# Peptides against a protein of PDB entry 6JX3, part 16

Target 1, 85 residues: chain A of PDB entry 6JX3
Amino acid sequence: AEFRLRPEISVAQTDYGMVLLDGRSGEYWQLNDTAALIVQRLLDGHSPADVAQFLTSEYEVERTDAERDIAALVTSLKENGMALP

## One batch from the design tools (peptide; made by RFdiffusion4, then SolubleMPNN)

Design b1_p11_7_s3 (from b1_p11_7, 5 letters changed)
Fold by OpenDDE base, seed 3:
Structure b1_p11_7_s3 (fold): chain B 85 residues (1-85), chain A 11 residues (1-11)
Amino acid sequence: as target 1 above (85 residues)
Amino acid sequence: GTLDAPQYRPR
């Protein structure tokens, strides 16, 4: 299934980076550059495999590490109520 | 809060 944010989550681009805001609770999460890049590409419709390929091409990271980092971030986004299961 | 992924060095 495609990566999707929960409907109450809004994306904001701030001077401090990407922020995910829960419009119901008011809770927000500021993403660092790597997390924002991963989320942006997933929201654009790229698969985790696509994102891993992109990361290994642009950054000094091994494919296996990139895949684990993406999976860990996706899990965190789901567990923290930002992404749909 | 904050949500981080590892920072990588650009190639």
Scores: peptide ipSAE 0.730, ipTM 0.953, DockQ to the pose 0.941
Fold by OpenDDE base, seed 1:
Structure b1_p11_7_s3 (fold): chain B 85 residues (1-85), chain A 11 residues (1-11)
Amino acid sequence: as target 1 above (85 residues)
Amino acid sequence: GTLDAPQYRPR
């Protein structure tokens, strides 16, 4: 399924990286470089499989590890109310 | 809060 942020979530690019802000609660989450890269690609329409391929091509990471890391991040984003289920 | 993924070394 398509990865999408919840409508109340906005993306901000800061000097310290990507931040996701909940416009209703005011809660925000700062993403590290890897997380930001994954989220950006997902929001651009790449599938998790596409992202995993990208990560393995650009970084010293195995495919299975990349897939695990992507899945874990997506789960966190959903659980913390940032991404739609 | 923070949401992190593992840091990787570039190829």
Scores: peptide ipSAE 0.728, ipTM 0.953, DockQ to the pose 0.950
Fold by OpenDDE base, seed 2:
Structure b1_p11_7_s3 (fold): chain B 85 residues (1-85), chain A 11 residues (1-11)
Amino acid sequence: as target 1 above (85 residues)
Amino acid sequence: GTLDAPQYRPR
């Protein structure tokens, strides 16, 4: 299944990085560079496998670590009410 | 809040 944000979540690009805004609660989340990169690629339609390959090609990270980091972030996004289950 | 993923060194 494709990665999708919940309908109430908006993406804002700031000078300090990507921010996810909840239009209902007013809560917002600032993403660091790695998290923003992962989210951007997922929202662009890349699979987690695609993202892992991208990360290992661009950064000094092993495939297994990249996969775990992506999975952990996706879980956090779902648990914090930003991504659809 | 903040959501972070690990920082990596660029190749």
Scores: peptide ipSAE 0.729, ipTM 0.953, DockQ to the pose 0.935
Fold by OpenDDE base, seed 4:
Structure b1_p11_7_s3 (fold): chain B 85 residues (1-85), chain A 11 residues (1-11)
Amino acid sequence: as target 1 above (85 residues)
Amino acid sequence: GTLDAPQYRPR
């Protein structure tokens, strides 16, 4: 299944990067550049494997590390109520 | 809050 945000979550672009906003609670999360890049690609329909390949091609990171970083971020997004399980 | 992923060096 594809990565999806929960319905109450909206994306805002700021001068400081991507922000995810919970429209119910008002809680928001500022993403750093790498996290925003990962989320953007996932929301565009790329798989975690696609994202890992992209990261390894563009950055000095090994595939296994990229995969773990993506998985950790996705887990955090789900646990913090931003992404659907 | 903040959610971060590691910052990588561009190739």
Scores: peptide ipSAE 0.729, ipTM 0.953, DockQ to the pose 0.949

Design b1_p11_7_s4 (from b1_p11_7, 5 letters changed)
Fold by OpenDDE base, seed 5:
Structure b1_p11_7_s4 (fold): chain B 85 residues (1-85), chain A 11 residues (1-11)
Amino acid sequence: as target 1 above (85 residues)
Amino acid sequence: GYLFAPQYKPR
């Protein structure tokens, strides 16, 4: 299924990276550069597999590791109420 | 809160 943020979540770009804001709770989530890059590409419609390929091309990371890192981040986003299941 | 993915070395 397509990666999507929950409707109450807003995205802000800051000098310190991407921030996700929960408009209902008021909670902020600061993403580091790698997390922001992954989220941006997912929101642009790239699949996790696409993102893994991108990461392995741009960074010194193995495909399997990139896939696990993406999956872990997606899980965190869902569990913390930012992404739809 | 904070959400981090691992920091990689650029190629």
Scores: peptide ipSAE 0.715, ipTM 0.951, DockQ to the pose 0.935
Fold by OpenDDE base, seed 4:
Order: C-alpha cells, then sequence, then structure tokens
Structure b1_p11_7_s4 (fold): chain B 85 residues (1-85), chain A 11 residues (1-11)
C-alpha cells in the first residue's frame, strides 16, 4: 500500500532537518537524518523494499536491519498521527 | 517530539 501523510500534516525543511507539522493540533515532530531520508523516499513513491535496498547500498546496514528500521519508523508515524494507516 | 531512525555509517 502507498505511504501517505495525513492531510493535516505538513512537511517543513529546517536548518536542523525535516519537521512534520500537524495543522490541527499544532504538534510537530523533528526527524533525524535517517528518518528524514526514509520518509522522503517513501513520499517519493519508493516502496519499503526500495528504501531498504537504498539503505543497504549507501550505508553499512544489513537488509534485515534496514527493513526492521523502516517498519518501526512507519509504525511510529502512523501511531503518532502523521501517516495514514 | 522527535522521531529517529538509527544512524548508519556510510559506505
Amino acid sequence: as target 1 above (85 residues)
Amino acid sequence: GYLFAPQYKPR
């Protein structure tokens, strides 16, 4: 299924990295570089499998670990009301 | 809040 942000969520780029802003609650979330990279690629239409392949090619990380990290981040984004289920 | 993924070493 396609990864999508909830309609009330906006993306902002700051000097400190990517921030997701909830226009309804005012809550915001600062992403570190790895999280931002994953989110950016997912929003660009890459599948989690694509992202895992990218991570393993660019970084010293095993495929299984990359897949787990991506899944954990996606779960967090959904649970914190940023991504659609 | 903060959302983090692990920091990896680049190849």
Scores: peptide ipSAE 0.716, ipTM 0.951, DockQ to the pose 0.939
Fold by OpenDDE base, seed 1:
Structure b1_p11_7_s4 (fold): chain B 85 residues (1-85), chain A 11 residues (1-11)
Amino acid sequence: as target 1 above (85 residues)
Amino acid sequence: GYLFAPQYKPR
């Protein structure tokens, strides 16, 4: 399924990187560089598999590890109320 | 809060 943010979530760029902001609660989540890269590509329409391929091409990371890291982040985004299930 | 993924070394 397509990765999408919940409608109340907005993306902001700060001096410290990407932030996801909940417009209802005011809660926000600061993403590190790797997380931001993954989220950006997912929001651009790339599948997790596409992102994993990108990561292994650009960084010294194995495919299996990249896939696990992406899956873990997506799970966190969903469980923390930022991404749609 | 904070959301992190592992830091990778560029090729």
Scores: peptide ipSAE 0.716, ipTM 0.951, DockQ to the pose 0.939
Fold by OpenDDE base, seed 3:
Structure b1_p11_7_s4 (fold): chain B 85 residues (1-85), chain A 11 residues (1-11)
Amino acid sequence: as target 1 above (85 residues)
Amino acid sequence: GYLFAPQYKPR
């Protein structure tokens, strides 16, 4: 399934990194570097498998760990109202 | 809020 943000969520690039803004509530979420990288690639159309491959190529992380970290982030994004189920 | 994923060491 394709990763998508909820329609009320906007992406903003700030001096402090990537921020996801909820246009209804005004709540925002600031992402650290790893989270921003994962979200950016997913939004660009890469699959979680693609992202895992990218992470293992660019960083000292094992494939299984990368996959688990991606899955955990996606779950968090959905549970916190940023990504569609 | 803040959303973090694990910090990795670049290759």
Scores: peptide ipSAE 0.717, ipTM 0.951, DockQ to the pose 0.925

Design b1_p11_8_s2 (from b1_p11_8, 4 letters changed)
Fold by OpenDDE base, seed 4:
Structure b1_p11_8_s2 (fold): chain B 85 residues (1-85), chain A 11 residues (1-11)
Amino acid sequence: as target 1 above (85 residues)
Amino acid sequence: KRPYVRPSITR
């Protein structure tokens, strides 16, 4: 269960946060800081469980909420064509 | 710990 971006997706870092750009359609999405952090860690090979542990250790969030938010983000990225199924 | 902001993506 590896999190991976679709091959046509590029990552850009801007002063306003991380942007994911579809090089074929031109569609892009801006990620807030939390979303960017989650994506970065997943791309680095951390599991969703690892990311949840990281979030709860660094931020004022409960484990169940962190897990829910990670899962929802991953689903959104897949459904919006940014991440591979 | 830091304040938590839920992850968001925006187009």
Scores: peptide ipSAE 0.807, ipTM 0.959, DockQ to the pose 0.975
Fold by OpenDDE base, seed 1:
Structure b1_p11_8_s2 (fold): chain B 85 residues (1-85), chain A 11 residues (1-11)
Amino acid sequence: as target 1 above (85 residues)
Amino acid sequence: KRPYVRPSITR
């Protein structure tokens, strides 16, 4: 399934990078540059596999590590109520 | 290639 944010989640850019804000609860999460990059690409319609390929092409990271990190981030975003399951 | 930093989220 496509990666999507929950309807109540807004994306904001701050001095600290991308922030995901829950408009109902007021809870927010700050994403570092790598997390923001991953989220942006997923929201643009790229698959986790696409993102892993992108990361290994642009950054000093092995495919397995990229895949692990993407999966962990996606899981966190879903479990923390930011992304739809 | 650029240095890699693992993705992180902070509340």
Scores: peptide ipSAE 0.806, ipTM 0.959, DockQ to the pose 0.969
Fold by OpenDDE base, seed 2:
Structure b1_p11_8_s2 (fold): chain B 85 residues (1-85), chain A 11 residues (1-11)
Amino acid sequence: as target 1 above (85 residues)
Amino acid sequence: KRPYVRPSITR
């Protein structure tokens, strides 16, 4: 399934990294560099498997850990109302 | 390869 942000969520690039802003609640969430990278690739149409492969090729992380971290991030984004289910 | 930091979101 395609990863998509909720329509009320805006993406901003700041001096401190990617920020997701909820236009309805006014809440904003800061993503660290890894989270921003994952979100950017998912929004570009890469699958979680694609992202995991990218992470393991570029960073000191094992495939299993990358997959877990991607899944956990996606879950958090959905649970916090940023991403569509 | 670069050091890995787990993804995080912060409010």
Scores: peptide ipSAE 0.805, ipTM 0.958, DockQ to the pose 0.975
Fold by OpenDDE base, seed 5:
Structure b1_p11_8_s2 (fold): chain B 85 residues (1-85), chain A 11 residues (1-11)
Amino acid sequence: as target 1 above (85 residues)
Amino acid sequence: KRPYVRPSITR
């Protein structure tokens, strides 16, 4: 299953990081750099496993922690109405 | 490797 944003969600790049905006409700969420990086790679078609491998190769993080953080982020994005289930 | 910061979202 590919990661996709809901159709009403727009992506904005700000000086403070990536922002996801719900065009219907006006609600928006700001992502920190790590979250933005993960989202960008997922949207580019990389699997969570791909992203975890990337994180562990580039950052001081263990594979298990990377996988946990990716999963938690994806869950949050889905639960908060930004990503499709 | 770079220092790692956990992903976060903020409303």
Scores: peptide ipSAE 0.807, ipTM 0.959, DockQ to the pose 0.973

Design b1_p11_8_s3 (from b1_p11_8, 4 letters changed)
Fold by OpenDDE base, seed 2:
Structure b1_p11_8_s3 (fold): chain B 85 residues (1-85), chain A 11 residues (1-11)
Amino acid sequence: as target 1 above (85 residues)
Amino acid sequence: KRPYVRPSITK
């Protein structure tokens, strides 16, 4: 399924990295560089498999670890109210 | 290839 942020979530680019802001609660989360990269690619329409391939091609990470980390991040974003189920 | 850091979110 398509990865999408909840409508109340805004993306902000700061000097410290990507931040996701909840316009209703005022809560925000800062993403590290890897998380930001994953989110950006998912929002651009790449599948988790595409992202995993990208990570393994550019970084010192195994495919299984990349897939696990992507899945865990997506789950966290959903559970923390940032991404749609 | 570049060093890999696991993705993280911080409140």
Scores: peptide ipSAE 0.804, ipTM 0.958, DockQ to the pose 0.975
Fold by OpenDDE base, seed 5:
Structure b1_p11_8_s3 (fold): chain B 85 residues (1-85), chain A 11 residues (1-11)
Amino acid sequence: as target 1 above (85 residues)
Amino acid sequence: KRPYVRPSITK
């Protein structure tokens, strides 16, 4: 399924990295560079498999670890109310 | 390849 942010979530860029802001509650989450990269690519329409391939090609990470990290991040974003289920 | 840092989010 397509990765999408919840309608109330907006993306902001700060000096400390990407931030996802809930426009209703005011809650926000700061993403590190890797998380931001993953989210950006997913939002651009790349599949988790695409992102995993990208990570393994550019970074010192094994495919299995990349896949787990992407899945864990997506799960976290959904569970914390940032991404649609 | 660049060093890899695992993704993280912080409230």
Scores: peptide ipSAE 0.806, ipTM 0.958, DockQ to the pose 0.973
Fold by OpenDDE base, seed 4:
Structure b1_p11_8_s3 (fold): chain B 85 residues (1-85), chain A 11 residues (1-11)
Amino acid sequence: as target 1 above (85 residues)
Amino acid sequence: KRPYVRPSITK
């Protein structure tokens, strides 16, 4: 399934990293570099599997750990109202 | 390969 942000969510790039802003509530979340990278690739249309492959090719992380971390991040983004179910 | 840091979000 396609990864998409909720329509009220906007992305801000700051000197400190990527921030997701909820235009309705004013709530915002800061993403660390890894989270930002994952979100950016997902928004670009890459699948979680694609992202996992990318992470394992570029970083000192095993496939299983990458997959787990991606899934957990996606779940968090959905549960916190940033990404569509 | 670079050191890996788990993804995180912070409010």
Scores: peptide ipSAE 0.806, ipTM 0.959, DockQ to the pose 0.976
Fold by OpenDDE base, seed 1:
Parts: structure tokens; sequence; C-alpha cells
Structure b1_p11_8_s3 (fold): chain B 85 residues (1-85), chain A 11 residues (1-11)
């Protein structure tokens, strides 16, 4: 299904990188560059498979590792209340 | 290709 942030979550760009901020609680998560790239592409409508292909084409990473890392990130974002199920 | 760093999130 489509990757979407929860309604209360805002994206902020800081000097430290991309941050996802819960406007209700004030809780936030800072993303490293790779995580930010993945989230941005998913929000743009690319599938996890699309993102994995992109990562393997641009970075020194194997497809299996890219897929694992994307899946783990998505799971974390959902479980920590940043992304919709 | 560029060096790869695994995605991470920090609270």
Amino acid sequence: as target 1 above (85 residues)
Amino acid sequence: KRPYVRPSITK
C-alpha cells in the first residue's frame, strides 16, 4: 500500500538533516541521509521495490541488503508512530 | 557508485 505519514507528523529540514516531528506530542525522529532519501522517494509514490532498485543503482549496496534496510525502516516508522499502517 | 550507509533514525 501507499506509504504515508500520519496526519500529525511534519517533515522538517534541520542542520542535522531530515526530521519527522509529531505536532501533538513534540516527539521527533532524526533521519540520516539514507533514511531521508528512502522516505522522500516513498512519499513521492515510489514502491519499496522502486527504492531498492534506485539504491542499488546509485550506491554500493546489494539488492537484498537494500530491501532489508527499506523494510526495516518502514517498519520502524510505522511502529514509532510516524507512518500510517 | 557511492558508498552506502544503512538508514537510521534517532530519537
Scores: peptide ipSAE 0.805, ipTM 0.959, DockQ to the pose 0.966

Design b1_p11_8_s4 (from b1_p11_8, 5 letters changed)
Fold by OpenDDE base, seed 5:
Structure b1_p11_8_s4 (fold): chain B 85 residues (1-85), chain A 11 residues (1-11)
Amino acid sequence: as target 1 above (85 residues)
Amino acid sequence: KRPYVRPRITR
């Protein structure tokens, strides 16, 4: 299934990186550069496998570690109410 | 390749 943000979540680009803001509660989360990159690519329609391939091609990371980190980030975004299940 | 930093979200 495609990765999607919940409808109440907005994306802000700040001097410090990507921020996800819940328009209902005012709660927000800051993403570091890697998290922002992953989210951006997922929102663009790339699969987790696509993103893992991208990370391993551009960064000093092994495929299994990239896959783990992508999965953990997606889980965190869902659990914290930012992404749809 | 660039140094890798694990993805992180913070409140």
Scores: peptide ipSAE 0.805, ipTM 0.958, DockQ to the pose 0.971
Fold by OpenDDE base, seed 2:
Structure b1_p11_8_s4 (fold): chain B 85 residues (1-85), chain A 11 residues (1-11)
Amino acid sequence: as target 1 above (85 residues)
Amino acid sequence: KRPYVRPRITR
């Protein structure tokens, strides 16, 4: 299934990076540059495999590490109520 | 290639 944020989550771009805001609770999360990049590409319709390929082509990271980090981020976003299951 | 920093979310 496609990666999607929950309806109550808003994305804000700030000078300090991407922020996800929960409009119901008022909680917000700051994403570092790597997390923001991953989220942006997933929201654009790229698969986790696509994102892993992108990361390994641009950054000093091995494929298995990129895949694990993407999976962990997605899990965290779902568990924290930011992304749809 | 650029240095890699693991993705992080912070509240």
Scores: peptide ipSAE 0.803, ipTM 0.958, DockQ to the pose 0.961
Fold by OpenDDE base, seed 4:
Structure b1_p11_8_s4 (fold): chain B 85 residues (1-85), chain A 11 residues (1-11)
Amino acid sequence: as target 1 above (85 residues)
Amino acid sequence: KRPYVRPRITR
C-alpha cells in the first residue's frame, strides 16, 4: 500500500531535523535523522523493502533489523495519527 | 558504511 501522511499533517524541516505537525490538534512529532530518511523515501514512493535495501547499503544494519525498524516506524506514524492506514 | 541509529519519533 502507498505510504501517505494524513491531510492535516505538514512537514517542517528544522535545525533539529524533520517535524510532523498536525494542523488541527497542534500536536507535533520530531523525527531523528533515520526516521526522517525513511519517511522521505516512503513518501517518494519507495517500498519498505526498497528502504531496507537502502539502509543496509548505507548503514551498519542488518536487513532484518532494518525491516523491523521500518515497520515499527510506520506503525507508530499510523497509530499516532500522522500517516494514513 | 555509517553507524546505524534506530528511527525515533518524539513529542
Scores: peptide ipSAE 0.804, ipTM 0.958, DockQ to the pose 0.976
Fold by OpenDDE base, seed 1:
Structure b1_p11_8_s4 (fold): chain B 85 residues (1-85), chain A 11 residues (1-11)
Amino acid sequence: as target 1 above (85 residues)
Amino acid sequence: KRPYVRPRITR
């Protein structure tokens, strides 16, 4: 299924990078540049496999490491209530 | 290719 944020989550851009805001609780999470890039591509409709290919083509990272990092990020976003399951 | 930094989320 396509990666989607929960409806109460808003994306904000700050001087410190992407922030995901929970409009109900006021809780927020800051994403570093890599996390923001991954989230942006997933929200644009790219699959995790697409993102892994992108990362390995653009950055000094191995495919297995990229896949692991994407999976871990997605899991965290879901478990922390930012992304839909 | 550019240096890679692992994705992080913080609150």
Scores: peptide ipSAE 0.804, ipTM 0.959, DockQ to the pose 0.966

## One batch from the design tools (peptide; made by RFdiffusion4, then SolubleMPNN)

Design b1_p12_1_s1 (from b1_p12_1 with S1G K4R L9R)
Fold by OpenDDE base, seed 4:
Structure b1_p12_1_s1 (fold): chain B 85 residues (1-85), chain A 12 residues (1-12)
Amino acid sequence: as target 1 above (85 residues)
Amino acid sequence: GYTRPSITRLGS
């Protein structure tokens, strides 16, 4: 399944990190650098498996941990109204 | 080093 943001969500890049803004509610969230990297790659069309491979190649993280972290982030983004289910 | 991904609600 393709990862997509909800249509009401806008992305802003700041010196403090990526921010996602809900244009309807006004709620906004800041992503840390790792979360932003994951979101960017997913939005570029990479699969969670692709992202996990990327993380393990770039950082000191095990595949299982990367997969868990990606899944948890995606779930959080969906549950908090930023990503489409 | 690897930092676990996180999101933080800033406000509404």
Scores: peptide ipSAE 0.781, ipTM 0.949, DockQ to the pose 0.958
Fold by OpenDDE base, seed 1:
Structure b1_p12_1_s1 (fold): chain B 85 residues (1-85), chain A 12 residues (1-12)
Amino acid sequence: as target 1 above (85 residues)
Amino acid sequence: GYTRPSITRLGS
């Protein structure tokens, strides 16, 4: 399945990192650096498996932990109305 | 080092 943001969500880059803004409700969320990196790669078309491989190659993190963290982030983005189901 | 991904609601 392809990772996609909801159409009403816009991405802004700020001095404090990536922000996702819901143009309908006005609600907005700050992503930390790791979350922003994951979202950017997913939006670029990389699979969660691709992203996990990237994280384990670039950072001191185990594959299982990377996979869990990616899955949890994606779930959070969907549950909070930013990503499409 | 690696930091777990997080999102923070700033408001509306």
Scores: peptide ipSAE 0.780, ipTM 0.949, DockQ to the pose 0.937
Fold by OpenDDE base, seed 2:
Structure b1_p12_1_s1 (fold): chain B 85 residues (1-85), chain A 12 residues (1-12)
Amino acid sequence: as target 1 above (85 residues)
Amino acid sequence: GYTRPSITRLGS
């Protein structure tokens, strides 16, 4: 399925990394560099499989670990109200 | 090096 942020979520780039702001609740979250990279690529239309391949090519990480980490991040973003189901 | 992705709630 297509990865999309909820309409109330805004993306900000800060000196400390990507921040997601919920315009309704005012809650905001900071992403570490890896999470920001994953989100950016997903928003650009790359599939989780594409992102996993990218991570394994750029970093010393196993494919299965990359896939798990992407899935866990997506789940977290959905559960915390930032990404659409 | 690779670090696992993480999100941190900063506040509201």
Scores: peptide ipSAE 0.780, ipTM 0.949, DockQ to the pose 0.930
Fold by OpenDDE base, seed 5:
Structure b1_p12_1_s1 (fold): chain B 85 residues (1-85), chain A 12 residues (1-12)
Amino acid sequence: as target 1 above (85 residues)
Amino acid sequence: GYTRPSITRLGS
């Protein structure tokens, strides 16, 4: 299904990179550069497969590693209350 | 180079 942030989550660009803020609790999370890139592409409508292809074309990373890392990030974002299941 | 994606809770 489509990757989506929870409605209470806001995205901010900071000197530290992308930050996701929960408008209800005030909790906020920093994404490293790779995570931010993945999230940006997913939010733009690219599939995890699209993102994996992009990563392997831009960086020296194997397809299986890219796929694993994307899946793990998505799981983390869901489990930590930032992305919709 | 490629760095594995990560998230860090900064606070609340």
Scores: peptide ipSAE 0.782, ipTM 0.950, DockQ to the pose 0.928

Design b1_p12_1_s2 (from b1_p12_1, 6 letters changed)
Fold by OpenDDE base, seed 1:
Formats: C-alpha cells, structure tokens, sequence
Structure b1_p12_1_s2 (fold): chain B 85 residues (1-85), chain A 12 residues (1-12)
C-alpha cells in the first residue's frame, strides 16, 4: 500500500531536520536524518523494500535491521497520527 | 554512520 501522510499533516524543514506538523492539533514531531530520508523516499513512491535496499547500499546497516527500522518508523508514524493507515 | 530512525514530539 502507498505510504501517505494524513491530510492535516504538513512537512517543514528546520535546522534540526524534518518536522511534521498537525495543522489541526498543533502537535509536531521532529524526524532525525534517517527517519526523514525514509519518509522522503516513501513519499516519492518507493516501497519499504526499496528503502531497505537503499539504506543497506548507503550505510553500514544489515538488511534485517533496515527492514525492522523502516517498519517500526512506519508504525510509529501511523500510531502517532501522521501517516494514513 | 547509520543511525536508527527516530521521531521526537516537540510540542502540542
């Protein structure tokens, strides 16, 4: 399924990295560089598998760790109201 | 190096 942000979520770039802002509640979250990279690629239409392959090619990270990290991030983004289920 | 992805709630 396509990764998509909820319609009330806006993306902002700050000195501290990507921030996701809920325009309704005012809640906002900072993403570290790795999280931002994952989100950007998912929003560009890459699958989690694509992103895992990308991470293992760019960083010294095992495929299984990359897959786990992506899955955990996506879950967190959904559970915290930023991404659509 | 690789850092695990993290999200941090900044405010509400």
Amino acid sequence: as target 1 above (85 residues)
Amino acid sequence: GYQRPRITRLGR
Scores: peptide ipSAE 0.789, ipTM 0.951, DockQ to the pose 0.934
Fold by OpenDDE base, seed 4:
Structure b1_p12_1_s2 (fold): chain B 85 residues (1-85), chain A 12 residues (1-12)
Amino acid sequence: as target 1 above (85 residues)
Amino acid sequence: GYQRPRITRLGR
């Protein structure tokens, strides 16, 4: 399924990294560089598998670790109201 | 090095 942010979520780029802002509640979250990279690629239409391959090519990380980390991030984004289920 | 993805709630 397509990864999408909830419509009330806005993306901002700051000096400290990507921030996701809920325009309704006012709650906002900072993403570290890796999380931001993952989100950007998912929003561009890459699959989690694509992103995992990308991470293993850019960083010293095992494929299984990358896949786990992506899945955990996606779950967190959904559970915390940033991404659509 | 690789850093695991992290989200941090900054508040409201």
Scores: peptide ipSAE 0.789, ipTM 0.952, DockQ to the pose 0.917
Fold by OpenDDE base, seed 2:
Structure b1_p12_1_s2 (fold): chain B 85 residues (1-85), chain A 12 residues (1-12)
Amino acid sequence: as target 1 above (85 residues)
Amino acid sequence: GYQRPRITRLGR
């Protein structure tokens, strides 16, 4: 299914990277550059497989590692109330 | 170089 943020989540771009703000709880999270890149591509409609291919082309990372890292990030975003299940 | 994706809670 399509990757989507929860409606109460706002995205802010800062000089230090992407920040996600939960408007209901007040909790806010910083994403490092790789996490922000993954989220941006997913929100643009790229599949996790597309993102994995992109990461392996841009960085010296193995495909299996990229896939695992993407999956772990998505799970974390869902578990911490930022992404829809 | 590649850095594993990471999220950090800054506050609430």
Scores: peptide ipSAE 0.788, ipTM 0.951, DockQ to the pose 0.928
Fold by OpenDDE base, seed 5:
Structure b1_p12_1_s2 (fold): chain B 85 residues (1-85), chain A 12 residues (1-12)
Amino acid sequence: as target 1 above (85 residues)
Amino acid sequence: GYQRPRITRLGR
């Protein structure tokens, strides 16, 4: 399924990295560089598999570790109300 | 190097 943010979520680029703001609750979250990179690529339409391949090409990370990290991030974004299920 | 992705709730 396509990765999408919830409609009430706004994205901001800050000095500290990507921030996601819930316009309804006012809750906001900071993403580290790796999380921001993953989210950006997913929002651009790349699949998790695409993103895993990208991470292994750019960093010293094993494919299985990249896949796990992407999946865990996506789950966290959904559970914390930022991404659509 | 590679760092695991992390999200941090900053507040409301």
Scores: peptide ipSAE 0.790, ipTM 0.952, DockQ to the pose 0.912; fails the geometry check

